# Designs tried in a protein design run: peptides against a protein of PDB entry 6UG1. Part 137

Target 1, 304 residues: chain A of PDB entry 6UG1
Amino acid sequence: SNEERKRRKYFHMLYLVCLMVHGFIRNEWINSKRLSRKLSNLVPEKVFELLHPQKDEELPLRSTRKLLDGLKKCMELWQKHWKITKKYDNVGLYMRTWKEIEMSANNKRKFKTLKRSDFLRAVSKGHGDPDISVQGFVAMLRACNVNARLIMSCQPPDFTNMKIDTSLNGNNAYKDMVKYPIFWCEVWDKFSKKWITVDPVNLKTIEQVRLHSKLAPKGVACCERNMLRYVIAYDRKYGCRDVTRRYAQWMNSKVRKRRITKDDFGEKWFRKVITALHHRKRTKIDDYEDQYFFQRDESEGIPD
Target 2, 301 residues: chain A of PDB entry 6UG1 as posed
Amino acid sequence: SNEERKRRKYFHMLYLVCLMVHGFIRNEWINSKRLSRKLSNLVPEKVFELLHPQKDEELPLRSTRKLLDGLKKCMELWQKHWKITKKYDNEGLYMRTWKEIEMSANNKRKFKTLKRSDFLRAVSKGHGDPDISVQGFVAMLRACNVNARLIMSCQPPDFTNMKIDTSLNAYKDMVKYPIFWCEVWDKFSKKWITVDPVNLKTIEQVRLHSKLAPKGVACCERNMLRYVIAYDRKYGCRDVTRRYAQWMNSKVRKRRITKDDFGEKWFRKVITALHHRKRTKIDDYEDQYFFRRDESEGIPD

## One batch from the design tools (peptide; made by RFdiffusion4, then SolubleMPNN)

Design b2_p21_2_s4 (from b2_p21_2, 11 letters changed)
Fold by OpenDDE base, seed 5:
Structure b2_p21_2_s4 (fold): chain B 304 residues (1-304), chain A 21 residues (1-21)
Amino acid sequence: as target 1 above (304 residues)
Amino acid sequence: SFEKLLEELIKELEEEFKKYE
């Protein structure tokens, strides 16, 4: 019905705000001074120097290569620190079906909310789910004075799915779900004037995204619980930015149709949410990023 | 507070969806 379409749109928007707020709160917890002091001790001086290379005036690419090597070594150090990767309880922050949402409303399951103290302890011990691990990795880079962002791929229920039963059938459903991350890292390269994508936990990759990312879900089974629609970046200064354009190859043709921003009301509302979560002034880094997004929009063109 | 801002954003959503009822 038209009513069910409106209801699903509403619940999508509400769920999206809750997810974006969750990302903001986790980003604040990452900025813990107590955690920073502990995590800085994991990074040897030689690795710190690679994270902060001098500017090579002749070949800026040499400085970028040092930064990339430093980030690779940080991923190796993080893997040594992280002792226990817990499975997600149920689906974690991956996309729920409408049926799962309705059933969860009827079942007063006490969601055990992770407290800040429990998060800080989990990161410090190296014990937790993949999301806590990625968030801890961002905290370690920030402890080394690296301009690292927490990236969250927000997975609200699909308001474009109007099926009554949205049950997902499949023996490998969990493996397909966790094939691609929900959280990752971006690091600012001051030499190339670009964000470097870092997945320290799932794919264990470092990328300089041009047109596509390995972190973008591919295949029907993987996209059932992980649709790339809202990739939100949280920086160390409490900036909040939509960076979906970086990771979406087909923003205009495919991704936009599944976003609340497909209509003017949804676009205006989503901008209000971003503005509300964005607690810093604009910087020259934002100008370089917006220029990159503009060039990506022009290069994709209008879908036929 | 951040909670108050969330409540305001939720309220704006509820008010806008009531206009479509």
Scores: peptide ipSAE 0.102, ipTM 0.760, DockQ to the pose 0.507
Fold by OpenDDE base, seed 3:
Structure b2_p21_2_s4 (fold): chain B 304 residues (1-304), chain A 21 residues (1-21)
Amino acid sequence: as target 1 above (304 residues)
Amino acid sequence: SFEKLLEELIKELEEEFKKYE
């Protein structure tokens, strides 16, 4: 019905705000001075020097290569620190079906909300789910004075899916669900004037995204619980930015149609949410990023 | 406050959807 379409749009928007606020709160928690002091001790001086290379005036690419090597060594150090990767409780922050939402409303399952103290303990011990592990990795890089962002791929229910019974086949669903991450890291390269993408936990990869990312879900089964629609970046200074354009190859032709920002009301509303979560002034880094997004929009063209 | 702004954003959603009930 038209009513069910409106209801699904409302629940999508409400769920999206809750996810974006969750990312903001986790970004505050990883700025903990107590956690920073503990995690800085995991990084040897030689690795710290690679994270902070001098500018090579002859070949700036040499400085970027040192930073990339430092980030690779940080991923190796993080894997040694992380002792226990817990499975997600149910689907974690991956996308739920409409049926699962309706069933969960009837079942008063007390979601045990992780407290800040328990999160800081989990990161310090190296015991937690993949999301806690990525968040802890961002905290370690920030402890080394690296300009690292927490990235969250927000997975609200698909308001464009009007099917009643999307029974996702249960058992194979977990492996396909966790094939691609929900959380990852970006690091500012001051030499190339670009963000470097780092997945320390899932794909264990470092990339400089040009046209497409390895972190973008591929295949029908993987996209059932992980649709790239809202990739939100949280920086160390409480900045909040939509970075979906970096990871979406087909932003205009495919991704926009599945976003609330497809209409003027949804665009204005989503801008208000971003503005609410953005607690810093604009910087030259934002100018370089916006220029990159503009070039990506021009290169995609207008969908026919 | 951040809480007040979230309440306003939720209220704007509720008001837009009440016009359609």
Scores: peptide ipSAE 0.100, ipTM 0.759, DockQ to the pose 0.398
Fold by OpenDDE base, seed 1:
Structure b2_p21_2_s4 (fold): chain B 304 residues (1-304), chain A 21 residues (1-21)
Amino acid sequence: as target 1 above (304 residues)
Amino acid sequence: SFEKLLEELIKELEEEFKKYE
């Protein structure tokens, strides 16, 4: 019905804001001075120097290579620190079906909300789910004075799916779900004027995204619980930015149709949410990023 | 507080969806 379409749009928006707020809170927690002091000790001086290369005036690419090598070594150090990767409880922050939402509304299941103290302890010990691990990695880079962002791929229920039963069948549902991350890292390369994508936990990859990312879900089974629609970046200064354009190859033709921002009301509302979560002034880094997004929109073209 | 911001954003959603009822 038209009513069910409106209801699903409402619950999508409500769920989206709750996810974006969750990302903001986690980004605040990883700025903990106590955690920073502990995690800085994981990074040897030689690795710190690679993270902070001098500008090579002859070949700026040499400085980018040093940064990439430093980030690779940080991923290796992080793997040594992280002792226990817990499975997600149920689906974690991956996309739920409408049926799962309706069933969960009837069940007053006390979601065991992880407290800040428990999060900081989990990161410090290296014990937790993949999301906590990624968040801790961002905290370690920030502890080394690296301009690292926490990236969250927000997975609200699909308001474009009007099917009544969306039961996901299959023994591999969890493996397909966790094939691609929900959280990752971006690091600012001051030499190339670009964000470097870092997945320290899932794919264990460093990427300079050009046209598409390895972190973008591919295949029907993976996209059932992980649809790239809202990739939100949280920086160390409490900036909040939509960076979906970086990771979406087909933003205009495919991704936009599945976003609340497909209509003017949804665009205005989503802009208000971003503005409310964005607690810093604009910087020259934002100008370079917006220029990159503009060039990506031009290169995709207008969908026919 | 973060709770107030969330309440305001929820309220804006509720007010806007009431216009479409």
Scores: peptide ipSAE 0.109, ipTM 0.767, DockQ to the pose 0.598
Fold by OpenDDE base, seed 2:
Structure b2_p21_2_s4 (fold): chain B 304 residues (1-304), chain A 21 residues (1-21)
Amino acid sequence: as target 1 above (304 residues)
Amino acid sequence: SFEKLLEELIKELEEEFKKYE
């Protein structure tokens, strides 16, 4: 019905804002000065120097290569620090079906909300789920004065799915779900004036995204619980930006149709949410990023 | 507070969806 379509849009928007808020809170927690002091001790001076190369005036690419090597070594150091990767409880922050939402509303399960103190302890010990591990990695890079963003792929329920029963087949569902990350890192490269994508936990990859990312889910089974629609960046200065354009090859043709921003009401509302979570002034880094997004929109073209 | 901002955003959502009921 039209009512069920409206209800699903409402719950999608409500769930989306709650996820974006969760990302904001986690981004605040990883800015902990106590955590920063502990995590900086994991990075030797030689690795710190690679993270902060001098500008090569002849070949800026040499400076980018040093930064990439420093980030690789930081990923290796992080793997040594991280002792226990816990499985997600149920589906974690991956996409729920409409049926799972309805069943969860009826079950007043006391969700034990992870407290800030428990999060900081988990990161400090190297014990937690993959999301906590990624968030801790971003904290370590920030402790080394690296301009690192926390990236969150927000997975609200699919309001475009009008099926009543979306039973997911159980057996391989967890492996397919966790094949691609929900959280990752971006690092600002001041030499190339680009964001470097870092997945320290899941795919253990570093990439400079041009047209497509390795982190973008591919295949039907992987997309059931991980649809690339809302990729939100949280920086060390409490900036909040929609960076979906970086990771979406087909933003205009495919991704936009599955976003609330497909209509004027949803676009205006989503802009208000971003503005409310964006607690810093605009910078030249935002100008370079917006120029890159503009070029990516022009290069995709208008879908036929 | 973050809670007030959430409450305002939820309220704005509820008000907009009530106009469509």
Scores: peptide ipSAE 0.091, ipTM 0.758, DockQ to the pose 0.576

Design b2_p21_3_s1 (from b2_p21_3, 7 letters changed)
Fold by OpenDDE base, seed 4:
Structure b2_p21_3_s1 (fold): chain B 304 residues (1-304), chain A 21 residues (1-21)
Amino acid sequence: as target 1 above (304 residues)
Amino acid sequence: MEEIFKELLELYNKYKEFIFN
């Protein structure tokens, strides 16, 4: 019905707000000075120097290569620190079906929200789910004075899916779900004026995204619980930015149709949410990023 | 903007248990 369509749209918006606020709160937690002091001790001086290369005036690419090598070594150090990777409880922050949401509303399960103290202890011990691990990795880079962002792929329920029963009964459902990450890292390269993508936990990859990312879900089974729609970046200065354009090859033709921002109302609403979560002034880094997004929009063209 | 941020936190606090269960 038209009413059910409206209900799903509003519930999607509410769910998206809660996910985006969750990302904001986790971004505050990883700025903990106590955690920072502990995690900085994991990074030896030689690796710290690679993270902070001098500018090569002849060939800036040499400085970028040093930074990339430093980030690779940080991923290796992080793997040594992380002792226990827990499975997600149920689906974690992956996309739920409408049926699962309805069933969850009826089942008053006492969910204990992870407290800040428990999170900081989990990161410090190297014990937790993959999301906690990624968040801890971003904290380690920030402890080394790296301009690292926490990236969150927000997975609200699909308001464009009007099926009544969307039960996912596949034996491989968990493996397909966790094939691609929900959280990752971006690091600012001051030499190339670009963000470097880092997945320290899932794919264990470093990318300089041009047109596509390995982190973008591919295949029907993987996209059932991980649909690339809202990739939100949280920086160390409490900035909040939509960076979906970086990871979406087909933003205009495909991704936009699955976002609340497909209409003027949704665009204005989503901009208000982003602006409310953006607690810093604009910088030249934002200008370079917006220029990159503009060029990507022009290069994709107008959807036919 | 601060008011909207407070509203977003209130919404999160109200629905977090439902959404993260």
Scores: peptide ipSAE 0.546, ipTM 0.944, DockQ to the pose 0.912
Fold by OpenDDE base, seed 3:
Structure b2_p21_3_s1 (fold): chain B 304 residues (1-304), chain A 21 residues (1-21)
Amino acid sequence: as target 1 above (304 residues)
Amino acid sequence: MEEIFKELLELYNKYKEFIFN
């Protein structure tokens, strides 16, 4: 019915707000001074120097290569620190079906929300799910004075899916679900004036995204619980930015149709949510990023 | 802006148990 469409759209908006606020709160937790002091000790001086190369005036690319090598070594150090990777409880923050949401409303299973103290302990011990691990990795880079962002791919239920019976088949579904991450890292390269994408946990990759990312889900089965729609960046100064354009090859033709921002009302609403979560002034880094997004929009074109 | 942020936190606090369970 038209009423069910409105209900699903409203529930999608509510769910998206809760996910975005969750990302904001986790970004505050990883700024813990106590955690920072512990995690800085994981990074040897030689690796710290690679993270902070001098500017090569002859070839700025040499400085970027040192930073990339430093980030690779940080990923290796993080793997040594992380002792226990737990499976997600249920589907974690991956996309639920409408049927699963309706069934969960009836089943009062009180899952205990992770407290800040428990999160800090989990990161410090190297015990937790992949999301906690990525968040801890961002905390380690920030402890080394690296301008690292926490990235979250928000997975609200698909309000464009009007099918009643989307029963996702159980066991093979978990492997396909976790094939691509929900959380990752971005690092500012001051030499190239670009964000570097880092997945320290899942794919264990570092990339300089141009037109497409390795982190973008591919294949029907993987996209059932991980649909690239809302990629939100949280920086060390409590900035909040929509960075979906970086990871979406087909933003205008495909991704926009599945976002709340497909219409003017949704665009204005979503902009208000982003603005409310953005607690810093604009910087030159934001100007370079917006210029990159503009160039990506021009290169994709407007779908006829 | 601060008012909207407070409202977002209230919504999160009200529905977090439903969404994260």
Scores: peptide ipSAE 0.564, ipTM 0.947, DockQ to the pose 0.882
Fold by OpenDDE base, seed 2:
Structure b2_p21_3_s1 (fold): chain B 304 residues (1-304), chain A 21 residues (1-21)
Amino acid sequence: as target 1 above (304 residues)
Amino acid sequence: MEEIFKELLELYNKYKEFIFN
């Protein structure tokens, strides 16, 4: 019905807000001074120097290469630190079906929300799920004075799916779900004036995204619980930005149709949410990023 | 803006158990 369509749209909006606030809170926890002091000790001086190369005036690309090498070594150090990767107890922050949401509303199981103290302990010990591991990696880079962002691919229920029963077939569902990450890192490259994408845990990859990312879900099975729609960036100064354009090859033709921002009401609402979570002044880095997004929109063109 | 942020936190606190269960 039209009423059920409205209900699912509003529930999607509520769920999206809660996910975005969760990302904000985790980003605040990453900024823990106590955690920073512990994690800085994981990075040897030689690796710190690679993270902070001098500007090569002749070939800025040499400085970017040093930064990339430093980030690779940081990923290796992080793997040594991380002792236990826990599975998600259920679907973690991957997308739930409407049926799962309705069933969860009936089951008053008190799931214990992870406290800040428990998170800091988990990161310090190297014990936790992949999301905690990525968040800890961002904390380690920030402890080394790297301008690292926490990236979250928000997975609210699909308000465009009007099917009642979306029973996902069982056994391979978890492997397909976790094939692509929900959380990753971006690092500012001051030499190229671009964000570097880092997945330290899942794909263990570093990329300089031009037109497409390896982190963008591909295939029907993985897209059931991981639809690229809302990729939100949280920086060390409590900035909040929609960076979906970086990871979406087909933003205008495909991704926009699955977002609340497909209509004027949803666009205005989503801008208010982003602005409310953005607790810093604009910087030149934001100007370079907006210019990149503009160029990507022009290059995609208007869908036929 | 600060008021909207407080409202977002209130919504999160109200529904976090439902969403993260």
Scores: peptide ipSAE 0.554, ipTM 0.945, DockQ to the pose 0.878
Fold by OpenDDE base, seed 1:
Structure b2_p21_3_s1 (fold): chain B 304 residues (1-304), chain A 21 residues (1-21)
Amino acid sequence: as target 1 above (304 residues)
Amino acid sequence: MEEIFKELLELYNKYKEFIFN
């Protein structure tokens, strides 16, 4: 019905707000001074120097290569630190079906929300789910004075899916779900004027995204619980930015149709939410990023 | 903007148990 369509749209909006606020809160927690002091000790001086290369005036690309090598070594150090990767409880922050949402509304399961103290302890010990691990990795880079962002792929229920039952039946459902990350890292390359994508936990990859990312879900089974729609970046200064354009090859033709921003009302609403979560002034880094997004929109073209 | 942020936190606090449980 039209009423059910409206209900699903509004519930999607509410769910998206809660996910985006969750990302903001986790980004605040990883700025903990106590955690920073502890995690900085994991990075040897030689690796710290690679993270902070001098500008090579002859070939600026050499400086980027040093940064990339430093980030690779940080991923290796992080893997040594992280002792226990827990499975997600149920589906974690992956996308729920409408049926699962309706069933969960009836079942008041008291899942204990992770407290800040428990999070900081988990990161410090290297014990937790993949999301906690990624968040801790961002904290380690920030502890080394690296301009690292926490990236969150927000997975609200699909308001464009009007089916009553989506039986996600499959023995590999969990493997397909976790094939691609929900959280990752971006690092600012001051030499190339670009964000470097870092997945330290899931795919264990570093990318300089041009047209497409390895982190973008591919295949029907993976996209059932992980749809690339809302990739939100949280920086060390409490900036909040929509960076979906970086990871979406087909933003205009495919991704936009699955977003609340497909109409003017949704665009204005979503902009208000982003602005409310953006607690810093604009910088030249934002200008370079917006220029890159503009060029990506022009290169994709207008869908017919 | 601060008011909207407070409202977003209130919404989060109201529904976090439903969404994250």
Scores: peptide ipSAE 0.478, ipTM 0.927, DockQ to the pose 0.888

Design b2_p21_3_s2 (from b2_p21_3 with S1T V4L E6K M9L F21N)
Fold by OpenDDE base, seed 5:
Structure b2_p21_3_s2 (fold): chain B 304 residues (1-304), chain A 21 residues (1-21)
Amino acid sequence: as target 1 above (304 residues)
Amino acid sequence: TEELFKELLELYEKYKDFIFN
């Protein structure tokens, strides 16, 4: 019905807000001074120097290569620190079906949301789910004065799916779900004027995204619980930015149709939410990023 | 903007248990 379409749209908006606020709160928690002091001790001086290379005046690419090597070594150090990767309870922050949402509304299971103290302890011990691990990795880079931001692929329920039964069948559902991350890291390269993408936990990859990312879900089964729609970046200064354009090859033709921003009302609403979560002034880094997004929009063109 | 941020936090506090459970 038209009413059910409206209900699913509003529930999608509510769920998206709560996910985006969750990302903001986790981004605040990883700025903990106590955690920072502990995590900085995981990084040897030689690795710190690679994270902060001098500007090579002859070949700036040499400085970028040092930074990339430093980030690789940080991923290796993080793997040594992280002792226990827990499975997600249920689906974690992956996309729920509409049926699962309706069933969860009926089952008042009082699960306790993870407290800040428990999060900080989990990161410090190296015990937790993959999301806590990624968030802790961002905290370690920030403890080393790296301009690292937390990236969250927000997975609200698909308001464009009007099927009544959206149950996902199959024994491989969890493996397909966790094949691609929900959280990852980006690091600012001051030499190339670009963000470097870092997945320290899932794919264990570092990339300089040009046209496509390895972190973008591929295949029907993987996309059932992980649709690339709202990739939100949270920086160390409490900035909040939509960076979906970096990871979406087909932003205009495919991704927009699955976003609340497909219409003017949804675009204005989503801009208000981003603005409310963006607690810093604009910087030259934002200008370089917006220029990159503009070039990516022009290169994709208008969908036929 | 600050008022809207407070409203977003209130919405999160109200619905977090539903979303994360």
Scores: peptide ipSAE 0.618, ipTM 0.956, DockQ to the pose 0.908
Fold by OpenDDE base, seed 3:
Structure b2_p21_3_s2 (fold): chain B 304 residues (1-304), chain A 21 residues (1-21)
Amino acid sequence: as target 1 above (304 residues)
Amino acid sequence: TEELFKELLELYEKYKDFIFN
């Protein structure tokens, strides 16, 4: 019905707000001074020097290569620190079906939300799910004075799906679900004036995204619980930015149709939410990023 | 903006248990 379409759209908006606020709160927890002091001790001086190379005036690419090598070594150090990777409880922050949401509303199972103290302990011990591990990795880079962002792919229920959800089949569905991450890292390269993408936990990859990312879900089964629609960046200065354009090859033709921002009302609403979560002034880094997004929009073209 | 941020936090606190369970 038209009423059910309105209900699903409203519930999608509410769910998206709660996910975006969750990302903001986790980003504040990452900035813990107590955690920072502990995690800085995981990074040897020689690796710290690679993270902070001098500018090569002849070939700035040499400085970028040192930074990339430093980030690779940080991923290796993080793997040694992380002792226990827990499975997600249920589907974690992956996308639920409408049927699962309706059934969950009837089943008052109170899962205890992780407290700040428990999160800081989990990261310090190296025990937790993949999301806690990525968040801890961002904390380690920030402890080394690296300009690292927490990236969150927000997975609200698909308000464009009007089908009666068939039950997603159990065991194989988990492997397909976790094939691509929900959380990852970006690091600012001051030499190339670009963000470097880092997945330290899932794919264990570093990339300089041009047209496509390895982190973008591919295949029907993987996209059932992980649709790239809202990729939100949280920086060390409490900035909040929509960076979906980086990871979406087909933003205008495919991704936009599945976002609340498909219409002017949704665009204005979503911009207000981003503005409310953005607690810093604009910087030259934002100018370089916006220029990159503009070039990506021009290169994709307007869908006919 | 600050008022809207407070409202977003209130919405999160109200619905977090439903969304994360």
Scores: peptide ipSAE 0.612, ipTM 0.955, DockQ to the pose 0.874
Fold by OpenDDE base, seed 1:
Structure b2_p21_3_s2 (fold): chain B 304 residues (1-304), chain A 21 residues (1-21)
Amino acid sequence: as target 1 above (304 residues)
Amino acid sequence: TEELFKELLELYEKYKDFIFN
């Protein structure tokens, strides 16, 4: 019905807000001075120097290569630190079906939301789910004065799906769900004027994204609980930016149709939410990023 | 913007248990 369509759109918006606020809160927690002091000790001086290369005036690419090597070594150090990767409870922050949402509304299961103190302890010990691990990795890079962003792929329920949910039956459902991350890292390369994508936990990859990312979900089974729609970046200065364009090869033709921003009302609403979560002034880094997004939109073209 | 940020936090606090459970 039209009413059910409106209801699903409303719940999608509500979920999206709560997920985006969750990302903001986690981004604040990883700025903990106590955590920073502990995590900086995990990075040897030689690795710190690679993270902060001098500008090579002859070949700036050499400086980028040093940064990439430093980030690789940081991923290796982080894996040594992280002792226990817990499975997600249920589906974690992956996309729920509408049936699961209706059932959860009836079943007030008291899952205790992780407190700040418990999060900081989990990161410090190296014990937690993959999301906590990624968030801790971003905290470690920030502790080394690296301009690292927390990236969150927000998975609100699909308001474009009007079908009755078929039971997602199967032993492989969890493996397909966790095949691609929900959280990852971006690092600013001051030499190339680009963001470097880092997945320290799931795919264990470093990318300089041009047209597509390995972190973008591929295949029907993976996309059931992980649809690339809202990739939100949280920086160390409490900036909040939509970076979906970086990871979406087909932003205009495919991704936009599944976003609240498909219409003017949704675009204005989403812009207000981003603005409310963006607690810093614009910088030249934002200008370079917006220029890159513009070039990506032009290169994709207007969908027919 | 600051008022809207407070409203977003209130919405999160109200619905977090529903979304994360």
Scores: peptide ipSAE 0.617, ipTM 0.956, DockQ to the pose 0.871
Fold by OpenDDE base, seed 4:
Structure b2_p21_3_s2 (fold): chain B 304 residues (1-304), chain A 21 residues (1-21)
Amino acid sequence: as target 1 above (304 residues)
Amino acid sequence: TEELFKELLELYEKYKDFIFN
């Protein structure tokens, strides 16, 4: 019905807000001075120097290569720190079906949201789910004065899915779900004027994304619980930016149709939410990023 | 913007247990 379509759209918006606020709160928690002091001790001086290379005036690419090597070594150090990767409880922050949402509304399960103290302890011990691990990795890079962003792929329920029963029955459902991450890192390369993508936990990869990312979900089974629609970046200065364009090869033709921003009302609403979560002034880094997104929109073209 | 941010936090506090559990 038209009413059910409106209800699902509204619930999608509410769910998206809560996910985006969750990302904001986690981004504040990883700025903890106590955590920063502990995590900085994991990074030896030689690796710190690679994270902060001098500018090579002859070939700026040499400086980028040093930064990439420093980030690789940081991933290795992080793997050594992280002792226990817990499975997600149920589906974690992956996309729920409409049936699962309805069943959860009826089941008043008093699940306790993770407290800040418990999060900081989990990161410090190296014990937690993959999302806590990624968030801790971003905290470690920030502790080394690296301009690292926490990236969150927000997975609100699909308001474009009008099926009544969306039960996902399959033996490999968890494996397919966790194939691609929900959280990752971006690091600012001041030499190339680009963001470097870092997945320290899932794919254990470093990318300089041009047209596509390995972190973008591919295949029907993986996309059931992980649809690339809202990739939100949280920086160390409490900036909040939509960076979906980086990871979406087909933003205009495919991804936009699955976003609330497909219509003018949704675009205006989503812009208000981003603005409310963006607690810093614009910087020249934002100008370079917006220029990159503009060039990506022009290169994709208008969908026929 | 500050008012809207407070409203977003209130919405999160109200629905977090439903969404994350």
Scores: peptide ipSAE 0.611, ipTM 0.955, DockQ to the pose 0.906

